Peptides against a protein of PDB entry 3H8D. Designs and how they scored, part 56

Target 1, 122 residues: chain A of PDB entry 3H8D
Amino acid sequence: DMKRQQRFFRIPFIRPADQYKDPQNKKKGWWYAHFDGPWIARQMELHPDKPPILLVAGKDDMEMCELNLEETGLTRKRGAEILPRQFEEIWERCGGIQYLQSAIESRQARPTYATAMLQNLL

## One batch from the design tools (peptide; made by RFdiffusion4, then SolubleMPNN)

Design b2_p13_5_s4 (from b2_p13_5, 6 letters changed)
Fold by OpenDDE base, seed 2:
Structure b2_p13_5_s4 (fold): chain B 122 residues (1-122), chain C 122 residues (1-122), chain A 13 residues (1-13)
Amino acid sequence: as target 1 above (122 residues)
Amino acid sequence: as target 1 above (122 residues)
Amino acid sequence: SEFEELIRAYPLA
């Protein structure tokens, strides 16, 4: 359904190793998600000490959030929802366009709003 | 095109009569807009001293913003863009669902993402 | 995923 709502979320996380450290020694990462309707289309993870992780539906399902949007409760978490551009800006900087494009070309990506938008752009 | 981006904006305005008053005597209103792609689909105006104004494309074109999204410069105004729910919450409180529904039933509303969503809901 | 618990633990509004 082309009318599916596109919703974007971001939440901070602390590395497991830092969870018991003093606040000043906790380096934050950021978990990003794009939901195309109820299902995740893209996931992005900014880590404080390693390269960003980019994930796209179809190709990376095993590494992505398994919960549908309602199950996550993200819509009920204040400050979690972000504007599309707040997601896309980081996605682009991390090479997300190329990553998704390659997933499409290799026939690994599940069709989503994101794949459709990229195909419109190219 | 069902893939049109839905973008929402809010900007404050000061009543003409208050423009030359001291800051403490300027009552702010709020101008809201929903753009379905380049074109406005809904407009809402919260006034400090009169009932809210609700406007929908097709029915109220003459009272709505005539500029396409790019022409408005809203995308370049920091803080102007808001989340869909930030618009919808106010829209709903102001009776927007009923207003748009009536516009559809009277065949006055231009088809937009907003009309489609409402028709899905009902 | 490893973030399921994180998502669930994030404070509700």
Scores: peptide ipSAE 0.187, ipTM 0.586, DockQ to the pose 0.710
Fold by OpenDDE base, seed 5:
Structure b2_p13_5_s4 (fold): chain B 122 residues (1-122), chain C 122 residues (1-122), chain A 13 residues (1-13)
Amino acid sequence: as target 1 above (122 residues)
Amino acid sequence: as target 1 above (122 residues)
Amino acid sequence: SEFEELIRAYPLA
């Protein structure tokens, strides 16, 4: 509910194929997460060589972070936490609004802060 | 309303008495602001040698930033924007909850995201 | 999740 804190995080990742390459040959991806209180509401993965992956709670639970926020330790990882807009700008550019809307309309999305915000926006 | 983006900022200030001192003798204060959409909702000033100042919209308009968010240029100042919790932690430590509650009860506070959150918390 | 290890491995503050 409105008591739940919205927190956003980003951490880099290196593709498996690049793990043992020289640093200059490693292309970095980015893992993004929106936590609605203790539970993940949205996840986004920016890959260096393929389209971004968008995931929303309810629809994509099996592909999303299964740890609660405390278990992730993300709040204790320097530089991992980002501003809401840092998440939302990427989310919007990647078609996240349409993706979440479709998940809501198909009754796949679990109600979250994200779904509420979208419904208030539209 | 729920469409409004909540954004938080912090910028340092130097006391007038320290303006012409050597850098090592300047004690830095911090100016904090919470913008509820384009309009400031809360302001907080941490001083090096006196109690913090807490200000809330409606009650303290004359002492608060009178510029809308865009006019401040804060969104374009590197390092100025902070996470919501970075504001809230200081706000809470400085007695901001009680301050805002009193402003609400005295009918001095203008309704903002901050007032809504407090009312939902209590 | 494929990123659980990544999350866990990310340096602590």
Scores: peptide ipSAE 0.190, ipTM 0.606, DockQ to the pose 0.614
Fold by OpenDDE base, seed 4:
Structure b2_p13_5_s4 (fold): chain B 122 residues (1-122), chain C 122 residues (1-122), chain A 13 residues (1-13)
Amino acid sequence: as target 1 above (122 residues)
Amino acid sequence: as target 1 above (122 residues)
Amino acid sequence: SEFEELIRAYPLA
């Protein structure tokens, strides 16, 4: 149902190799998630030392968060939730529209709010 | 269409009587708005010296913001946009659910995302 | 998932 709440989250991460380095030597990455109701629809990873990783439900399930929204506890983590545009702006810059479109066309994408919105855009 | 973007905003206001007082003597109110796509769906005003004001589209059009979302410039005002829950939490505490429900039952409310979500809740 | 531990470890509000 398209009436499901669309919620977006972002948390930083430090790569293992930098865990015990001085703060100035810790390169920060960012993990993003879009939840369509309780279920993840899109995931994105910004790394300091490699290209962004884009993931969409259906196609990339094994690489995406397996926890439903409630199980993640993200809704209870201060500062984790972000505005839709804070996700979408990065998603777009990383080529997310094309990535999701390709997944839809190949019939690999599971229908989500994201697929519906893209189909509205095209 | 329920695919419309739901966006929420909050800005402070200072009542006219306090405009020229020292900062400590300026009591701050808060103006809230929910836009269902380009059109306002709900408005809420928190005042320091009187009860909250709740407004819903259809019923209270004359008292609500007459500008569409783009005309308001709110999307370009830093810090104005808030998360859905930041609006809903206050809305609920102010009795917004009952207010909107009453407006629906009296056939005064214009259908919006808010009315649809309420009907899903009841 | 690679980030499950990260998610779990992120401080609660």
Scores: peptide ipSAE 0.189, ipTM 0.589, DockQ to the pose 0.685
Fold by OpenDDE base, seed 3:
Structure b2_p13_5_s4 (fold): chain B 122 residues (1-122), chain C 122 residues (1-122), chain A 13 residues (1-13)
Amino acid sequence: as target 1 above (122 residues)
Amino acid sequence: as target 1 above (122 residues)
Amino acid sequence: SEFEELIRAYPLA
């Protein structure tokens, strides 16, 4: 198999409804991404007032970042890139392993580094 | 090929000769490591007053960390783990690409993620 | 993608 660089990113967001509120009333969410080479493999969204959203390539393409890594400019944004474990820790807490596993079992997941690692784990 | 997690670490060191000097006279060096799964693939040492040292698996095993990643405890040391690019940037500056390439050409390098990536680059 | 604008607007280094 071809080796690809695995890179992880996180950026904060303010909910649209809070955008014009006073700073103290702007609840922060977090957008996470895992790129397997140039393309996103996993996406995760932490919201301040609703359950986290987990997304995996193949299954959730329509809801995920559609830009390749370079197009996002994330590699050039200070503080955006995070360690793999910083992503994985949250992914696990949010039920990401089960989510991806189900996507594999239902034949919805596109093969990625993430699916390979999960298959190695099980 | 089997997928392995790539992890990078950096820790400071003080030269033995400086260990008992006043703090202002302790010149700091840096020890870098790239682990390809459980085993070290590359090691790099930045010294305050001599050229950097570059080491690659297979060629320089005798001079490199001989513990597997878990044995080192590096994953449990706050601030030790760094981003891949934080390693690669220094590696490149220090001539690491040429060093690893030469090790491959001389058949001294053990196949690692690093050798694979280099072969992908060339 | 609902975060395209967020991604694009995030400050450059």
Scores: peptide ipSAE 0.187, ipTM 0.596, DockQ to the pose 0.675

Design b2_p13_6_s1 (from b2_p13_6, 4 letters changed)
Fold by OpenDDE base, seed 2:
Formats: structure tokens, sequence, C-alpha cells
Structure b2_p13_6_s1 (fold): chain B 122 residues (1-122), chain C 122 residues (1-122), chain A 13 residues (1-13)
């Protein structure tokens, strides 16, 4: 159902290794999620010291959020929700278009809003 | 002062990537610390999907706990404190003896209880 | 916005 609400979230994280450091020494990562209705469609992790992690539903389910959106509490978390473009800009910069395309072509991606939009883009 | 109290701590951690998974899919890491008096002497991190991280005072200060023991709250954390051998067994299995020895020989390690004990062992 | 598990205790079981 392409009428499902598309919602995007971003939360910063500090690594366990940096936990007991001064604030300036706590390198921040960023966790991103795209929910297509109640379920995650795409996930993305930006790290201060390694390549970004890109994940798509169907292919990467075991590495992604297993909770429905309401169960996460993200909709109630201050400053967590972002605009679609705030997600897409980073997704594109990280090579997300090619990543999702490859997952579709290999029959690994499950159909989501993201796969449908990519089909329109191609 | 070799009369300083030697205290050891262990705390489990779950990775950001596993945060919104079912409990069985949250692979647990372990954070270990050895405090020689108020300051950390050794730190060790066990990860579910990468090699262990070994850290020693002097060499790895920028990667280690920057707080004194009282500031960490570890002494008040339920189940955090462990016996010396519970730390040393893992330290030895991870190659900690050789790691600390190399740090001493390269003049990178600062003197601690750990360096003194290693000198007695060699 | 608040970080995911800002304290070590929030990362632990």
Amino acid sequence: as target 1 above (122 residues)
Amino acid sequence: as target 1 above (122 residues)
Amino acid sequence: EEPINPKLEEWIL
C-alpha cells in the first residue's frame, strides 16, 4: 500500500569505547531509519571511524530494527523525526541508490516504498 | 604506591546496531577495566564480531576511561565488580601479557600495578 | 535530540 505513511528518524550515538571520555573525545555516530508504515524499509548508520552501513528490508532483516515503529518509541522521542530529504540526502551520498538497486536485481529486497520509488527513478 | 587498592570491573554492552532487535539477536560485548587506585591501568573490550581490544595506561590513554574510579560510579553498580582472576583470565587469553610487555619495552606504558606485576613475572 | 544510550548503563543488559 503506497498510501502508507513514510516516516524518517535520526538519532546520534556514542560508542561504548568512548563512554568514559571527555565530551570532545566522544566521537558521535548517527543512526537513521526509514519506516514504510509500521515496518522499517531502510536503515543507515554513520560511524566516525568506519564506512557507512546501508541496510534494506528483505536483504538485511537480521541486521535491522525488528520492532514496529510504535514499539520503538521513536515517534515520541524529542528531535528524532526528520524530513524525508534529510534521510535521502545522506542515503544518496552513501551510495544507497546503487545498494538498493543491487538488492532488487538480486531478488533480495522485499517490496517497500523505497523499492517502488527507485523503480520510478530508473 | 603498590599499596593502592586494585579493583576490577566488567559490564556487558549491546551495540547500537542491535538496539531495536529481539533479545536473542542482541549480541553482547563485554567491557573490562582494571583500576590501580583511582585511575585505570588496563582496559579490555570483547566484541561479538571483531578481535578483542586491549588498552594500557600511558600507551592508550586517549582510548581509555578518563574518569577516576569514583566518577565512573562502577563501585556502586550492581554486579559490575569482579575478582582479579576474572579479569586476568580473559586478559591472558587475549594476549594481554605480550601486549603490555611490548608497551613497556617501547617506553609507551606508564608505571602501574600491572606493569610492576609483569616485571615480576618476567 | 537525545543520543542512543548516552550512558554506558543504558548500553548494558
Scores: peptide ipSAE 0.020, ipTM 0.600, DockQ to the pose 0.102
Fold by OpenDDE base, seed 5:
Structure b2_p13_6_s1 (fold): chain B 122 residues (1-122), chain C 122 residues (1-122), chain A 13 residues (1-13)
Amino acid sequence: as target 1 above (122 residues)
Amino acid sequence: as target 1 above (122 residues)
Amino acid sequence: EEPINPKLEEWIL
């Protein structure tokens, strides 16, 4: 249903190994999410020391947020919500288009706003 | 087409009468726009001294932005793009739902993402 | 106190 609200979020994380270091010694990562209505459609994690993680609904459900949007509290967390393009730009740079496309082709992807947009573009 | 990108913008304006005053004496207004793909679907203007102006595609075309999104340069203006909710919250507070609903009922509104969303809600 | 985009000024001011 294309009438579902698409909402995008980003929150920082610090590696467990850096947890108790001085702020200058904590390398920050970023957790991104795209919610298609109440449910996550895409998740992405940027790390300071390893490749990005890209995850798509259907294929990677077990590695993704299992809470609905309301349960996450992200909508109430100031600074967490980002513009669609702020998500998509990073998604594209990290190879998200190819990743999602492959998941569609292999029939691993759950239909979402993201899959529909990709199929419209191709 | 629900696959069109919905993008929202806000830019300030100063009244002509305040143009040459000191900054502290300039009362700022705000111009808002919702673009449904390349074309504006809703426009809204907040003024420091008079009621808000609400405008919807089809009904108010002559009072609205006539440029497509790319022509406006809004996408390239830092700080102009806002979250959907940042637009909708103001839209709702200013009576935008009723305004758009009336425009639909009178068949003055051009079908847009906004009209579809409203019709889904009602 | 930035001005509006000149391209849009004709509709606003």
Scores: peptide ipSAE 0.022, ipTM 0.537, DockQ to the pose 0.265
Fold by OpenDDE base, seed 3:
Structure b2_p13_6_s1 (fold): chain B 122 residues (1-122), chain C 122 residues (1-122), chain A 13 residues (1-13)
Amino acid sequence: as target 1 above (122 residues)
Amino acid sequence: as target 1 above (122 residues)
Amino acid sequence: EEPINPKLEEWIL
């Protein structure tokens, strides 16, 4: 159902190796998620010292959040929820559109709101 | 009106400098157009010896087809019309999505079916 | 080395 609520989240993370460093030396990453209803459709990780990681449902299930949205507690975490465009802007800049399209064409992508929207464009 | 007919075309071209060369030495380019109703919304040129040229209405009007669709004769040219996906696939691979998005964000793009579809995605 | 799929509770702030 494309009538499911689309919700987007961003949270910072610190690498385990930086956990006990002084704050100035804790390199911050950013974890992004798009939930199509209760289940994740897209995930993106911005790292301080390596290329961004883009993931899409169906293709990358084993590397993505396996919890449903309620289980994550993200909806209850202050400042975690972001606007759709705040996700999409970063997704685009990271090459996410082509990444998702390639997954669709290779028949690896699971149908989600994201795949449907892309197919409205293309 | 997003109810206008979306039509796509592709035609080959030969560079003027190659006009009188033997067929084997005539390097072929490809001209692509997306018409949103009677007016061009996107244009793309694939060249044999330089990067592709991407153009969008509003931003690139002076470099794009200035004729309405009927004036071009493309609708009457055998084999010229192509499927939407045949245009979009090449557009995407050439970086057209980001190109159009940048034009929208810079407020250079004229509203077209293409800008609307992109805004459904992003 | 970092796990490929870390649990959120282990690495999120």
Scores: peptide ipSAE 0.027, ipTM 0.331, DockQ to the pose 0.091
Fold by OpenDDE base, seed 1:
Structure b2_p13_6_s1 (fold): chain B 122 residues (1-122), chain C 122 residues (1-122), chain A 13 residues (1-13)
Amino acid sequence: as target 1 above (122 residues)
Amino acid sequence: as target 1 above (122 residues)
Amino acid sequence: EEPINPKLEEWIL
C-alpha cells in the first residue's frame, strides 16, 4: 500500500582500517536508508575517500540491508531517524534520481514508494 | 492521492501576556501541524495553563491554518519540521485518536491521510 | 554515537 510509512535513517560508520587510529584520524562515512514500510527501498553510502554508493530495491538487494525495519533496531537507535528531505537532498546530489530512473527503465527496480514518486515527477 | 508527502511541524509560541516578562517567566506553548500534501490535516496546540487544543480538517477549518504549506514558510524555518512520531506521540497523549474518530463518525472530518490511517487501525 | 560497519548486517549480526 502506498499509505505505508516512509521512514529514513542515517548512521555514521568508521572504516575497519581506522578503528584503532587516533580519533582525529578516523574518517567517517555515512550510511543512509529509506524504508518503505518494513522493507528497504533505497540505500546510500557516503565515503570519505571514494564515490558515493547508491542502491535501489530489486536491483541491488544483495548489497542492501536484508533485515526488515524492526529487525534492524534503527527505530530504537537515538538519532538514527532523519527527515525525508535529509535523505532526498543527499540522494539528489549523488545522482540518485538518474540511478533509480535507469533501474526502472531496465526493469530491475522493484516497485516501491520511491519508484512511484519518481514516475509522478517525470 | 495517498502518496502525498506527510509533513509535520512544531513551533513554540509565547502568550501575548508574557511577551514583555523576564525570560524565566515566559511560559512556552507548542503549535503542531500535520500537512497532507499542501493542506493541513491536523493541528494541535499545547498550552502551559489550559487543556490541549485538537483540530481536524473539515471540522475545524476556521480555527486551523488557512495557508497552504508553501505559504506558511514552515519548510524554510530551521527546526520547525519534525518526525511523524514526534507528532503522533503527542497527538495520542492528547486524545487525538478519539477526537478524530468522533469527527469521522459525525461526518465532519474531511478525508485525509489521517482519517485513512485511523480507519486502517480500527 | 558509536560508529558502525558500513553494512548494517555486519554490525548487528
Scores: peptide ipSAE 0.025, ipTM 0.529, DockQ to the pose 0.186

Design b2_p13_6_s2 (from b2_p13_6 with I4L R7K H11W)
Fold by OpenDDE base, seed 4:
Structure b2_p13_6_s2 (fold): chain B 122 residues (1-122), chain C 122 residues (1-122), chain A 13 residues (1-13)
Amino acid sequence: as target 1 above (122 residues)
Amino acid sequence: as target 1 above (122 residues)
Amino acid sequence: DEPLNPKLLEWIL
């Protein structure tokens, strides 16, 4: 399991309600994903006018990417892939460590590379 | 506005929590979209083990497709496009008329081809 | 082919 490739991605998004507005009225957010092998382990959404959304596999599956990595086409999307630290830095700032820890302690988190790393940290 | 092309799409999906499971443990849902020109007007999600989700532009933007039609690639996805009645039949069965009507009356719905057609119906 | 998650397509595509 720990031998799976860890890959991280980021893409901008415009809120659905803003898509048809003038560019000046379109506020950008950012979608982040951590894939542990073919499956998403963590997801994060940054918004211009609301709190960040943090999501972890197992607990938040219904709100997370349901496509496998290959299906997303993210590996073929220019500029989508990011370095691990580019994800982790934002994750930490948003309280991701505490969020994942709570999900583990409540037995909601599915085991992933992320849960293993957190267990090593603590 | 009424001159915009109305296009309808359907794709299957597996719940995120089921993606890594054996095929027999993956329950399929169906995602439906009505695009009024480049923008989504209505969205519907059929699930194997929970009630349908109905969504209308304006009210449910945060839960709906935020991509324009071209960005989705749905027009290039084989078998994704469906006939209007293939959408409407399911929409009606799921209570879509009442849902959209309520959204209009509460002033939550954005004007679309769908709202115009409903106003013609009533 | 496995189906796409349309909600995810909104974010991913």
Scores: peptide ipSAE 0.135, ipTM 0.622, DockQ to the pose 0.066; fails the geometry check
Fold by OpenDDE base, seed 1:
Structure b2_p13_6_s2 (fold): chain B 122 residues (1-122), chain C 122 residues (1-122), chain A 13 residues (1-13)
Amino acid sequence: as target 1 above (122 residues)
Amino acid sequence: as target 1 above (122 residues)
Amino acid sequence: DEPLNPKLLEWIL
């Protein structure tokens, strides 16, 4: 009955292989998440040395965060939450629109806020 | 054709009368704005010593920011932009839901994202 | 920095 809250988060990560390297040699990646209410709708990973990874609910559940938003602790991590545009700008640059569209067309995507907005946009 | 971007901003203000007082005696207020695309949809002002002011497009245009979003420079002011929930939480606490609802019922409110969302919520 | 007055925003920006 009430519209679910859309919340977006970003946290840095260091590649496992760089974990013990000197700080200057730890190449940083970025993990992004869009939560449609309690459950993740989109996830994205930026890496220093490979193509970005885009993931959408329904299609990529096995590769996405399984925890609900409360379980992630993201809401309690200072600096983790980001503006919607801070997610969308990166999502677009990485071809996320086409990725989600293809997931809808193949009937792989679980209906979320993200799928609904795309259908309104196209 | 494309869904307008909803953007929210907050800036502090000092009462005109406190402008020349010592910093410790300058009581701070907060100015909030919701922009539905280029134009303001809702505005809110929190004061240290009087009731909050709630304003909605169509009804309160004369008391609200007249500039389009680009003209305000808010998009270029570091720290001014806030998350949607950071606006909505304060809006709700201040009775903004009822204020907007009443403005709709009296046919004073200009249709905006804010009015549309309320109609879906009620 | 000194906080702005919202009414002044339209004048200075």
Scores: peptide ipSAE 0.042, ipTM 0.461, DockQ to the pose 0.132
Fold by OpenDDE base, seed 3:
Structure b2_p13_6_s2 (fold): chain B 122 residues (1-122), chain C 122 residues (1-122), chain A 13 residues (1-13)
Amino acid sequence: as target 1 above (122 residues)
Amino acid sequence: as target 1 above (122 residues)
Amino acid sequence: DEPLNPKLLEWIL
């Protein structure tokens, strides 16, 4: 049902290769998630030294968060939750609209709030 | 209490940089965890192209799993749970005993089943 | 036995 709550999150990550470096040498990436109810619909990763990664449910399940929202603890992590527009602005800048559209057209995308919204946009 | 259940898990990971590569070019790492009751006591990462990473509770909390065991879903993931010796064999090979001992001596380690067992070993 | 799916969560969580 498309009446599920839409929630968005962002957390920083340090690359595994940077784990033992001095703080000034740890390059931060950013992990973004859109949860359509309990399950992730879109995931996005900003990296300091490579192109953004976009992921959509159905197509990229094996590379996306496998935990339901409650299991992630994101809702209990201060500063993790963001506004919808804070996600969408980055998503759009990274070509997310086209990525999701292509996934729909190739019939790889699982129906989510995101696919429905895109259908309404186009 | 040291009467908590000790459970061990292993899952593969694909490096973020390998996400879009052909399957033959995706190098697998292995993530290992020792849970002392609900919380992680030790974490270990085997990488295909860099030295192993060893992590112990108290010292390395910011780089370790922050979810309690039930939240991880690991107990429900077929093939994830391993025998204690399957963890310990790799831990020992990677210098885990010395790593944990050093963390205890520097007073960085949080008391866990692992610290207690090491105290019994030495 | 089915192969385990790779996980990325430990890189970020």
Scores: peptide ipSAE 0.106, ipTM 0.557, DockQ to the pose 0.084; fails the geometry check
Fold by OpenDDE base, seed 5:
Structure b2_p13_6_s2 (fold): chain B 122 residues (1-122), chain C 122 residues (1-122), chain A 13 residues (1-13)
Amino acid sequence: as target 1 above (122 residues)
Amino acid sequence: as target 1 above (122 residues)
Amino acid sequence: DEPLNPKLLEWIL
């Protein structure tokens, strides 16, 4: 359903080993999510010391957020919600288009707003 | 190096949505790890409401524990360390032999104690 | 005691 609201979120995370370090010694990562209605469509993680992680619904379900949007509390977390382009810019830089395209072509991707948009783009 | 110490751990986890529920309403999962010396070789997750997750070094590095053994604090967590067979029994029941074998055959698996043992078994 | 949350998402959210 193309009528579902698309919402995007970004939150920082700190590695467990860095939890009790001084602020300057806490290497911050970033967790990104795209929700197509109540369900996650894409997930992305930026890490300070390893390559980005890209995840798409259908292919990577076991590694993605299993909570629906309301269960996450993200809508109630100040500063968590971001603009679509703020997600897409990072997604594109990290090779997300190719990642999702490959998932579609291999028939691993679940249909989402993201798959539909990509199929229109190509 | 076959001289590296093999150590196994199991810890429970609770889903975020269940954190503040009454004890009877907290569905408990189990996280398992096999460390080949300082580095993780296999990871396994039992969930109350989804299939087990099996992960092997080399293939699934991005989803596995990135901390070395000492950084995890697992060696200092009471009741976390388990016997080799306590890991292997669950691993086998969950199809771990076939999963690791496929990773070896596809050349996705990093050589570990686990890969060596399996290659001797077959 | 609260169990350790080994999954990445569990300590992120």
Scores: peptide ipSAE 0.103, ipTM 0.670, DockQ to the pose 0.066

